# Designs tried in a protein design run: peptides against a protein of PDB entry 3HUF. Part 162

Target 1, 320 residues: chain A of PDB entry 3HUF
Amino acid sequence: MWIIEAEGDILKGKSRILFPGTYIVGRNVSDDSSHIQVISKSISKRHARFTILTPSEKDYFTGGPCEFEVKDLDTKFGTKVNEKVVGQNGDSYKEKDLKIQLGKCPFTINAYWRSMCIQFDNPEMLSQWASNLNLLGIPTGLRDSDATTHFVMNRQAGSSITVGTMYAFLKKTVIIDDSYLQYLSTVKESVIEDASLMPDALECFKNIIKNNDQFPSSPEDCINSLEGFSCAMLNTSSESHHLLELLGLRISTFMSLGDIDKELISKTDFVVLNNAVYDSEKISFPEGIFCLTIEQLWKIIIERNSRELISKEIERLKYA

## One batch from the design tools (peptide; made by RFdiffusion4, then SolubleMPNN)

Design b2_p22_4_s2
Fold by OpenDDE base, seed 3:
Structure b2_p22_4_s2 (fold): chain B 320 residues (1-320), chain A 22 residues (1-22)
Amino acid sequence: as target 1 above (320 residues)
Amino acid sequence: KEEEIQKAIEEAKTEEDTSEEN
């Protein structure tokens, strides 16, 4: 989201969130959803127009800002952004930091991009929330992204957490739920006056972790906890591979269970399968190899003695 | 920096006082 602040009390000492939309900026406007009052005698009654676009699909992957357009409203002394005069037709900016000078005002409006990018675990939740979040200037998507700051966990009572949720946790993404998204949808008016009124996702995250025994105390408890072990996995999702890498595993990939030869078995401590393959092929597993699902692995990894538990299962099946 | 800001504030005030009298 874009946040503006200014020196010299020209914004009344307040920081403001700018959502996607159009704002008239000037001395003789009243603060509302489409106006920004700036208190300086050197500023025109109506000085500039700011237009913030909704996030693009690219912004979800890059964590880039919503496009920020600035137009001078035919003022005597013009408008500058980053020491450059704004063109007659307006200019568009994709920089994360904008220093906006209105006329001869010695104090600048500083606009900065606060990165917030929300990944969804399921398409139904994305479909429900994407429009509202985009109107807050928040990029949304389903696929893994290095720019992802938040991950929406679907609260299905009694279900195991998904691989996406496991990976989001280990990569230190802030896990949020529907309650946080609902809260975000209500703050749009209150944050006009004070950007600090934006809800803290870390409180929601702490509550999720505290109330769900499927999470370890921290990502650090699981990261590299299986260092020195080797696994093989079906070449499926990138998230599954990255999850196993974060556990410190050496990973071999295969395309089918038939590709698991004696050489692979000799170098592999266990095979990680998705639920569908595990359930369908459990009668056809290669002899002398420990096969488990990611969810079964996760149940082991969250235990304090995860290494000892895995070692015991490997020994049990290798010498049976 | 502070002196330049103060000078810019004084120049801006002086330009205002002269623009209200014309």
Scores: peptide ipSAE 0.021, ipTM 0.574, DockQ to the pose 0.034
Fold by OpenDDE base, seed 4:
Structure b2_p22_4_s2 (fold): chain B 320 residues (1-320), chain A 22 residues (1-22)
Amino acid sequence: as target 1 above (320 residues)
Amino acid sequence: KEEEIQKAIEEAKTEEDTSEEN
């Protein structure tokens, strides 16, 4: 989201969130959803127009800002952004930090991009929330991205957490729920005057972890917990691979269960499968190797003695 | 820095008195 602040009390000492939309900026406007009052005599009654675009698909993967357009409203002294005069037709900016000078005002409006990028685990939830979140200037998507700051878990009552949720947890992404999204949708009016009134997602995250026994106490308890073990996985998803890497596993990939030869078995402690393959192919599993699902592995990983549990299971099946 | 800001404020005030007449 874009946040503006300024020195010299020209913004009344307040920070403000700018959502996608158009704003008239000037001395003689009243603060509302489409106006920004700036208190300086050096500033025209109506000085500039700011236009913030909705996030692009690219912004979801890059964590880049919503496009920020600035137009001078034919003022005597013009408008500058990052020490450059704004062109007559207006200019567009993709920099994360904008120093906006209105006329000869000695104080600048500082606009900065606070990165917030929400990954969804469920396409139906994305479809419900994407439009509203985009209108807040929040990029949204389904695929994993290095730019993701928040993750909305799929809340199916009584189901195990998904691989996406497991991975989001281990990579220290802030896991949020629909209650946080609902709160975000209501803040538009309150954050006009104070950007600090944005809800703390970390409180939501702490509550999710505390109230769900499928989460360990911390991601640090699981990261590298299986260092020194080797697994093989079917080449199915990048998220599953990255999850296993974060556990400290040495990973081999195979294309089919038929590729699990004696050489692979000799170098592998266990095979990780998805639920669909595990359930369909259980009868065709190679003898003498431990096969488990990611969800079964996760149930072991969340235990404090995960290394001992997995070692016992490997030994049991190598001698069977 | 503070003196430059104060000078810029004074220069801005002198230009403001000339812009209220139009």
Scores: peptide ipSAE 0.023, ipTM 0.605, DockQ to the pose 0.036
Fold by OpenDDE base, seed 2:
Structure b2_p22_4_s2 (fold): chain B 320 residues (1-320), chain A 22 residues (1-22)
Amino acid sequence: as target 1 above (320 residues)
Amino acid sequence: KEEEIQKAIEEAKTEEDTSEEN
């Protein structure tokens, strides 16, 4: 989201969130959803137009800002952005920091980009929320991205957490739910005059972790907890691979259960399978190898003695 | 810098933008 603040008292000492939309900026406008009052005698009654565009698909992957357009409204002294005069037709900016000078005003409006990018685990929830969140200047998507700051967990009472949720937790993404998205949607008007009124996602996250016994106390309790073990996995998802890497596992990939030969078994402590393959093929598992699902592995990992638990299961099958 | 800022503040106190609302 874009936040503006200003030097001196020209914005009345307030910070303001600029959501996607158009704003008339000037001395003789009233602060609302489409106007920004600036208090200076050197600023025109109607001085500039700011236009914030909705996020692009590229912005979801890069964490880049919504495009910021500035147009001077044919003022006597013009408008500058980062010491450059704005052109007659307006100029567009993708920089994360903008110093906006209106006319001869000695104080600048400082616009800065606060990154917020929301990944969804569930495509139905993305379809429900994406439009509203994009209108807040928040990029949204399903795919993993280094730019993601938040992850939406689906509220299914009594269901196991998904691999996407497990991975989001271990990569230290702030996990949120539909209640936070609803709250975020309701505060849109209240944060116009005070950017500090933005809801704290960390409180939502703390409540999710506290109320769900399927989460460890911290990501640090699980990261590299299986260092020194080797696994084999079916080539299914990148998120599953990255999850196992964050556990500190050495990973071998195979394409089918038929590729599990004596050589692979000799180098592997256990095999990780998806639920569908585990349920269909559990009778035909190779002898002398421990096979489990990611969800079964997660249940071991969240225990304080995870290394001892997994070692006992590996030993049990080597002597069987 | 401080003198330029002070001068700009003084100029901003004395200059009134007379632009009409278009």
Scores: peptide ipSAE 0.026, ipTM 0.631, DockQ to the pose 0.048
Fold by OpenDDE base, seed 1:
Formats: C-alpha cells, sequence, structure tokens
Structure b2_p22_4_s2 (fold): chain B 320 residues (1-320), chain A 22 residues (1-22)
C-alpha cells in the first residue's frame, strides 16, 4: 500500500494510506476518498492529481508498488517528483519512495510503499477476496512468491494444516484467516485520515498460533531441525520441496518408488510421500526404509525432541 | 537539511505566491 507523510504539518501531521484510485491534491479540497488536503499558501487550490493503479499480477511476484501517476493541474509553478518536473501529460512512477514537491512549497509529500502481498492456499478463497484486496492495493495469488508477506489459512474445523500453511509458517509469512480479511476490508475508510488505524496482522497471527496445537512456538524451532538427515521426495509439490529444504534436509527427487534402489536406500534416511502415493503404495514400500507423508513428518518436527523421534523411527524400520 | 528547508521557506515567503488567486 502507498503511505504519504509530509514535513511542516502540510498534511496536519498525519500519515495517510492511498488505495488504488484517483485523488485531487490541493489547498482547498476536503480530505475524503478522492481528495487530499495540503495546507500551504504555496500550493494551488487544486494542484495535482494522484492516480494509484490496482496491482498487477507481476507485482505479486516482485513486491513492487502499485503504479503511481502524478499529473500537475496546470499550476504556475508545477509539480516535481524526486527533483524532476512532472511532464505536461503526467508521469508514472514505480519507485518505492517518492518525494513530491507541489509548486514552491518548501515541504515535500513523502510517499513510500509498504509491501503487503497475500498468498492464498485455496483458489476459491482467492476468487472471493482478490477483487476487494486489489482495491486496497494488495497483490494476491496462489503460487509461492518471495514477495508474499501474508498467507491466508483455510480454517476447516478439526482438519490438519495444509503443506502451504506449514511452509508459510516456516518462511516467516504472517498467517491470517478470513476474519482478518473481513476486518481489513472494514477499515478502508478509517485509515484515510490515519494510517496507524491499519489492523495489525500479527495479532491475528498470534491468536491463530495460540489456538492451534499444530503450530510450533516459532519457525526457528523447526528451521534446520533435521540438518544432517537425507530424504527421498516422491511426487510432492514445490512447496513441499521448499519446506523440506527449510528443515535442513538433503533432498533427492524421484518419479516413482521403483527408482529407489539398494544404493539409494543406503544413502537415504527416509522417503517423503504425498497422501495419495502413501495410501496407494503402502503395501509396496521398499524394505529397510522409513516412508512417511509430509503431514506425518510435520507431526514429528513440531515436537521438541524431533531429531530423537525421527532417528528412532529410522532405526526401527532399517532393522525390521 | 534544516538550513536548506529554512532557506526555502524564506524564499517561498518573499515570493508573493500567486496560488492564492488561482
Amino acid sequence: as target 1 above (320 residues)
Amino acid sequence: KEEEIQKAIEEAKTEEDTSEEN
């Protein structure tokens, strides 16, 4: 989201969020969803137009800002952005930091990009929320991205957490739910005057973790917890691979259980399977190797003695 | 920074800002 602040009390000492939309900026406008009042004698009654575009699909992967367009409204002294005069037709900016000078005003409006990108675990939830979140200037998607800041957990009461949720937790993404998204949608009008009224996702996250025994106390409790172990991974998602990497595992990827020979068994501590392969192939597992699902592995790694637990299971099945 | 701002304030105060008429 774009946030604006200014020196010299020209914004009344307040920070404001700029959602996607068009804003008339000037001395004699009233603050609302489409106007920004700037208090200086050196600023025209209607001085500039700011236009914030909705996020692009690319912005979800890059964490780039919503495009910021500035147009001068034919003022005597013009408008500058980052010390450069805005062109007659307006200019568009993709920088994360903008210093906007209106006319001869000695104080600048400082616009900065606060990164917020929301990943969804389910396409149905994405379809429900994407439009509303895009209107907040929040990029949304399903795929893993290094730019993601938040992850929407699908709450089914009594279900195990998904691999996506496990991975989101370990990569230190803030896990949120639909209740937070609903709350976020209600504050849109209140944050116009005070950007500090933006709801803290960390409170929602703390409540999710506190109320769900399937989460460890911190990501740090699990990161590299299985360092030194080796696994073979069969028919898993990219998120499952990245999850196993964050556990500190050495990973070998295979297409079928038939690719696991005696040489590989000698070098591999356990095999990680998806639920479908585990359920179908449980009768045909290679002898002398521990096979488990990612969800079964998660139940081990959330325990304080995860290394001892996994070592015991490896030994039990290697000598059976 | 503060000195440059103060100088710019003084320069902006000495120029009759015609933005009151627009």
Scores: peptide ipSAE 0.024, ipTM 0.625, DockQ to the pose 0.089

Design b2_p22_4_s3
Fold by OpenDDE base, seed 3:
Structure b2_p22_4_s3 (fold): chain B 320 residues (1-320), chain A 22 residues (1-22)
Amino acid sequence: as target 1 above (320 residues)
Amino acid sequence: KEKEIEKAIEEAKTEEDTSEEE
């Protein structure tokens, strides 16, 4: 989201969130959803127009800002952004920091991009929330992204957490739920006057972890917890691979269970399978290899003695 | 830096007192 602040009390000492939309900026406007009052005699009654675009798909992957257009409203002294005069037709900016000078005003409006990218695990939830979040200037998507700051957990009572949720947690992404999204949808008007009124996702995250025994106390409890072990997995999911890497595992990939030869078995402590393959092929598992699902692995890694538990299970199956 | 800002503020105030008609 874009946040503006200014020196010299020209914004009344307030920070403001700018959502996607158009704003008239000037001395003789009243603060509302489409106007920004700036208090200086050196500023025109109507000085500039700011236009913030909705997020692009690219912004979800890059964590880049919503495009910020500045147009001077034919003022005597013009408008500058980052010491450059705004062109007659307006200019568009993708920089994360904008220093906006209105006319001869000695104080600048500082616009900065607060990165927020929300990944969804469920396409139905994305479909439900994407439009509202995009209108907040929040990029949304389903795919893994290095720019992801928040991950929406679907609250299905009694279900295991998904691989996406596990990975998001280990990546130190803030896990949020529908309750946080609902809260975000209500703040639009209140944050006009004070950007600090934006709800803190960390409180939601703490509550999710506290109330769900499927989460360890911290990502650090699980990261590299299986260092020194080797696994094999189906080359099906990038998130699954990255999850296993974050556990400190040495990973070999295969395309089918038939590709698991004696050489692979000799260097592999266990095989990680998805639920569908595990359930279908449980009768046909290669001899002398420990096979488990990611969800079964997760149940082990959240335990304090995860290394001992895995070691015991490997030994049990090697000598059986 | 502070003195240059103070001077710029004082110059801006002096220009403001002379421009009645804008």
Scores: peptide ipSAE 0.021, ipTM 0.583, DockQ to the pose 0.032
Fold by OpenDDE base, seed 2:
Structure b2_p22_4_s3 (fold): chain B 320 residues (1-320), chain A 22 residues (1-22)
Amino acid sequence: as target 1 above (320 residues)
Amino acid sequence: KEKEIEKAIEEAKTEEDTSEEE
């Protein structure tokens, strides 16, 4: 989201969020959803137009800002952005920091980009919320991205957490739910005057972790907890692979259960399978091979003695 | 720096009184 601040109290000491939309900026406008009052006699009654675009698909992957357009409204002294005069037709900016000078005003409006990028685990939830979040200047998507700051967990009471949720937790994204998204939707008007009124996602996250026994106390309790073990994994999802890497596992990939030969078994402590393959092939697993699902592995990882539990299961199956 | 800002504020105030009459 774009936030504006200003020097010399020309914005009345307020920090303001600029959502996607068009704003008339000037001395003789009243602050609302489409106007920004700037208090200086050197500023025209109607001085500039700011236009913030909605996020692009590229912005979801890069964490880049919504495009910021500035147009001077034919003022005597013009408008500058980052010491450069705004062109007659207006200019567009993708920099994360903008110093906006209106006419001869000695004080600048400072615009800065606060990154918020929301990944969804569930496509139905994305379809429900994406439009509203894009209108807040928040990029949204399903795919993993290094730019993602938040992850939406679907509230299914009594269901196991998904692999996406497990991975989001370990990569230290802020896990949120539909209650936080609803809260964001309600505060849109109130945060226009004060950017500090933006709801704290960390409180939502703490409540999710506290109320669900399927989460460890911290990501640090699980990261590299299985260092020194090796696994074989069916080549299914990138998220599952990255999850196992964050556990400190050495990973071998295979394309089918038929590729599990004596050589692979000799180099592997256990085999990680998806639920569908595990349920269909459970009866046909060779003796002496420890096979488990990611969800079964997660249940062991969240225990304080995870390494001892894994070692005991490996030993039990090697001597059986 | 403070004196340059103060001077720029004073110069801005003096030019501002002339722009309300047009």
Scores: peptide ipSAE 0.024, ipTM 0.604, DockQ to the pose 0.035
Fold by OpenDDE base, seed 4:
Structure b2_p22_4_s3 (fold): chain B 320 residues (1-320), chain A 22 residues (1-22)
Amino acid sequence: as target 1 above (320 residues)
Amino acid sequence: KEKEIEKAIEEAKTEEDTSEEE
């Protein structure tokens, strides 16, 4: 989201969130959803127009800011952004930091991008929330992204957490739920005057971990917990691969269960499968190696003695 | 830095007294 602040009390000592939309900026406007009052006599009654666009699909993957358009409203001394005069037709900016000078005002409005990208684990939840979150200037998507800051877990009551949720947790992404999204949707009016009134997602995250026994106490308890072990996986998802890498596993990939030869078995401690393949192919599993699902592996790795548990299973099935 | 800001504030104040619309 875009946040503005300024020196010299020209913004009344307040920080403000700018959501996607159009703002008239000037001395003689009243602060509301479409106006930003700036307190300086060196600023025109109506000085500039700010227009913040909704996030693009690219912004979700890059963590780039919503496009920020600035237009001078035919003022005597003009408007500058990053020491450059704004053109007569306005200019658009994709920089994360904007120093906006209105006329000869010695104090600048500092606009900075607070990166917030929300990944959804569920397409139905994305469909429900994407429009509202985009209107907050928050990029949203389903796919893994290095720019992802928050993750909305799929809440199916009584089901195991998804691979996406497991991976988000190990990546130290802030896991959130629908309650946090509901709160975000109500904040538009309260944050006009104070950007600090944004809800703390870390409180939501702590509550999710505390109330769900499928999470370990910290990601650090699981990261590299299986260092020294080797697994093979079917080349199905990048998220599954990255999850296993974060566990410290050496990973071999195969395209089909038929590619699991004696050489692969000799170098591999266990085979990781998705639920669909595990359930359909149980009868065709290679002898002398054990296969498990990611969810079965997760149940082991959240235990304090995960290495001992895995070792016992490897030994049991090598001699079976 | 403070003196440059003070000078810029004084220069801005002197221009402020002369223009209702800048």
Scores: peptide ipSAE 0.029, ipTM 0.633, DockQ to the pose 0.062; fails the geometry check
Fold by OpenDDE base, seed 1:
Structure b2_p22_4_s3 (fold): chain B 320 residues (1-320), chain A 22 residues (1-22)
Amino acid sequence: as target 1 above (320 residues)
Amino acid sequence: KEKEIEKAIEEAKTEEDTSEEE
């Protein structure tokens, strides 16, 4: 989201969130969803137009800002952005920090991009929320992204957490739920006057973790917890691979259970399978190999003695 | 930074007296 602040009390000492939309900026406008009052005699009654675009699909992957357009409204002294005069037709900016000077005002409006990028675990929830979140200037998507700041957990009562949720937790993404998205949607008007009224996602996250025994106390408890062990996995999902990497595992990939030869067995402590393959092939597992699902592995990892638990299971199956 | 802002304020105040007509 874009946040604006200014020196010299020209914004009345307030920080404001700018959502996607168009704003008339000037001395003689009233603060609302489409106007920004700036208090200086050196500023025209209607000085500039700011237009913030909705996020692009690319912005979800890059964590780039919503495009910020500035147009001078034919003022005597013009408008500058980052010390450059705004062109007659307006200019567009993709920088995360904008220093906006209105006419000869000695105080600048400082616009900065606060990154918020929300990943969804399922397409149904994305379809439900994407439009509303995009209107908040929040990029949304399903795929993993290095720019992801928040992850929407699908709460089914009594269900195990998904691999996506496990990975989101380990990569230190703030896990949120539908209740936070609802709350976030209601504050759009209140944060116009005070950007500090933006809801804290960390409080939602703390409550999720506290109330769900499927989460460890911190990501740090699990990161590299299985360092020194090796696994083999089916090349099924990137998230599963990245999850196992964050555990500190050496990973070998295979395409089918038939590709698990004696050489791979000799170098592998255990095999990680998806639920469908585990359930279908359970009777045909190679002897002397510990096979488990990601969900079974997760149940071990969340325990304080995860290394000892894994070692015991590996030993039991090597001697069986 | 403060001295540059003070100087810019003084330069802008001398121009504000001329901008009351717009």
Scores: peptide ipSAE 0.024, ipTM 0.621, DockQ to the pose 0.035

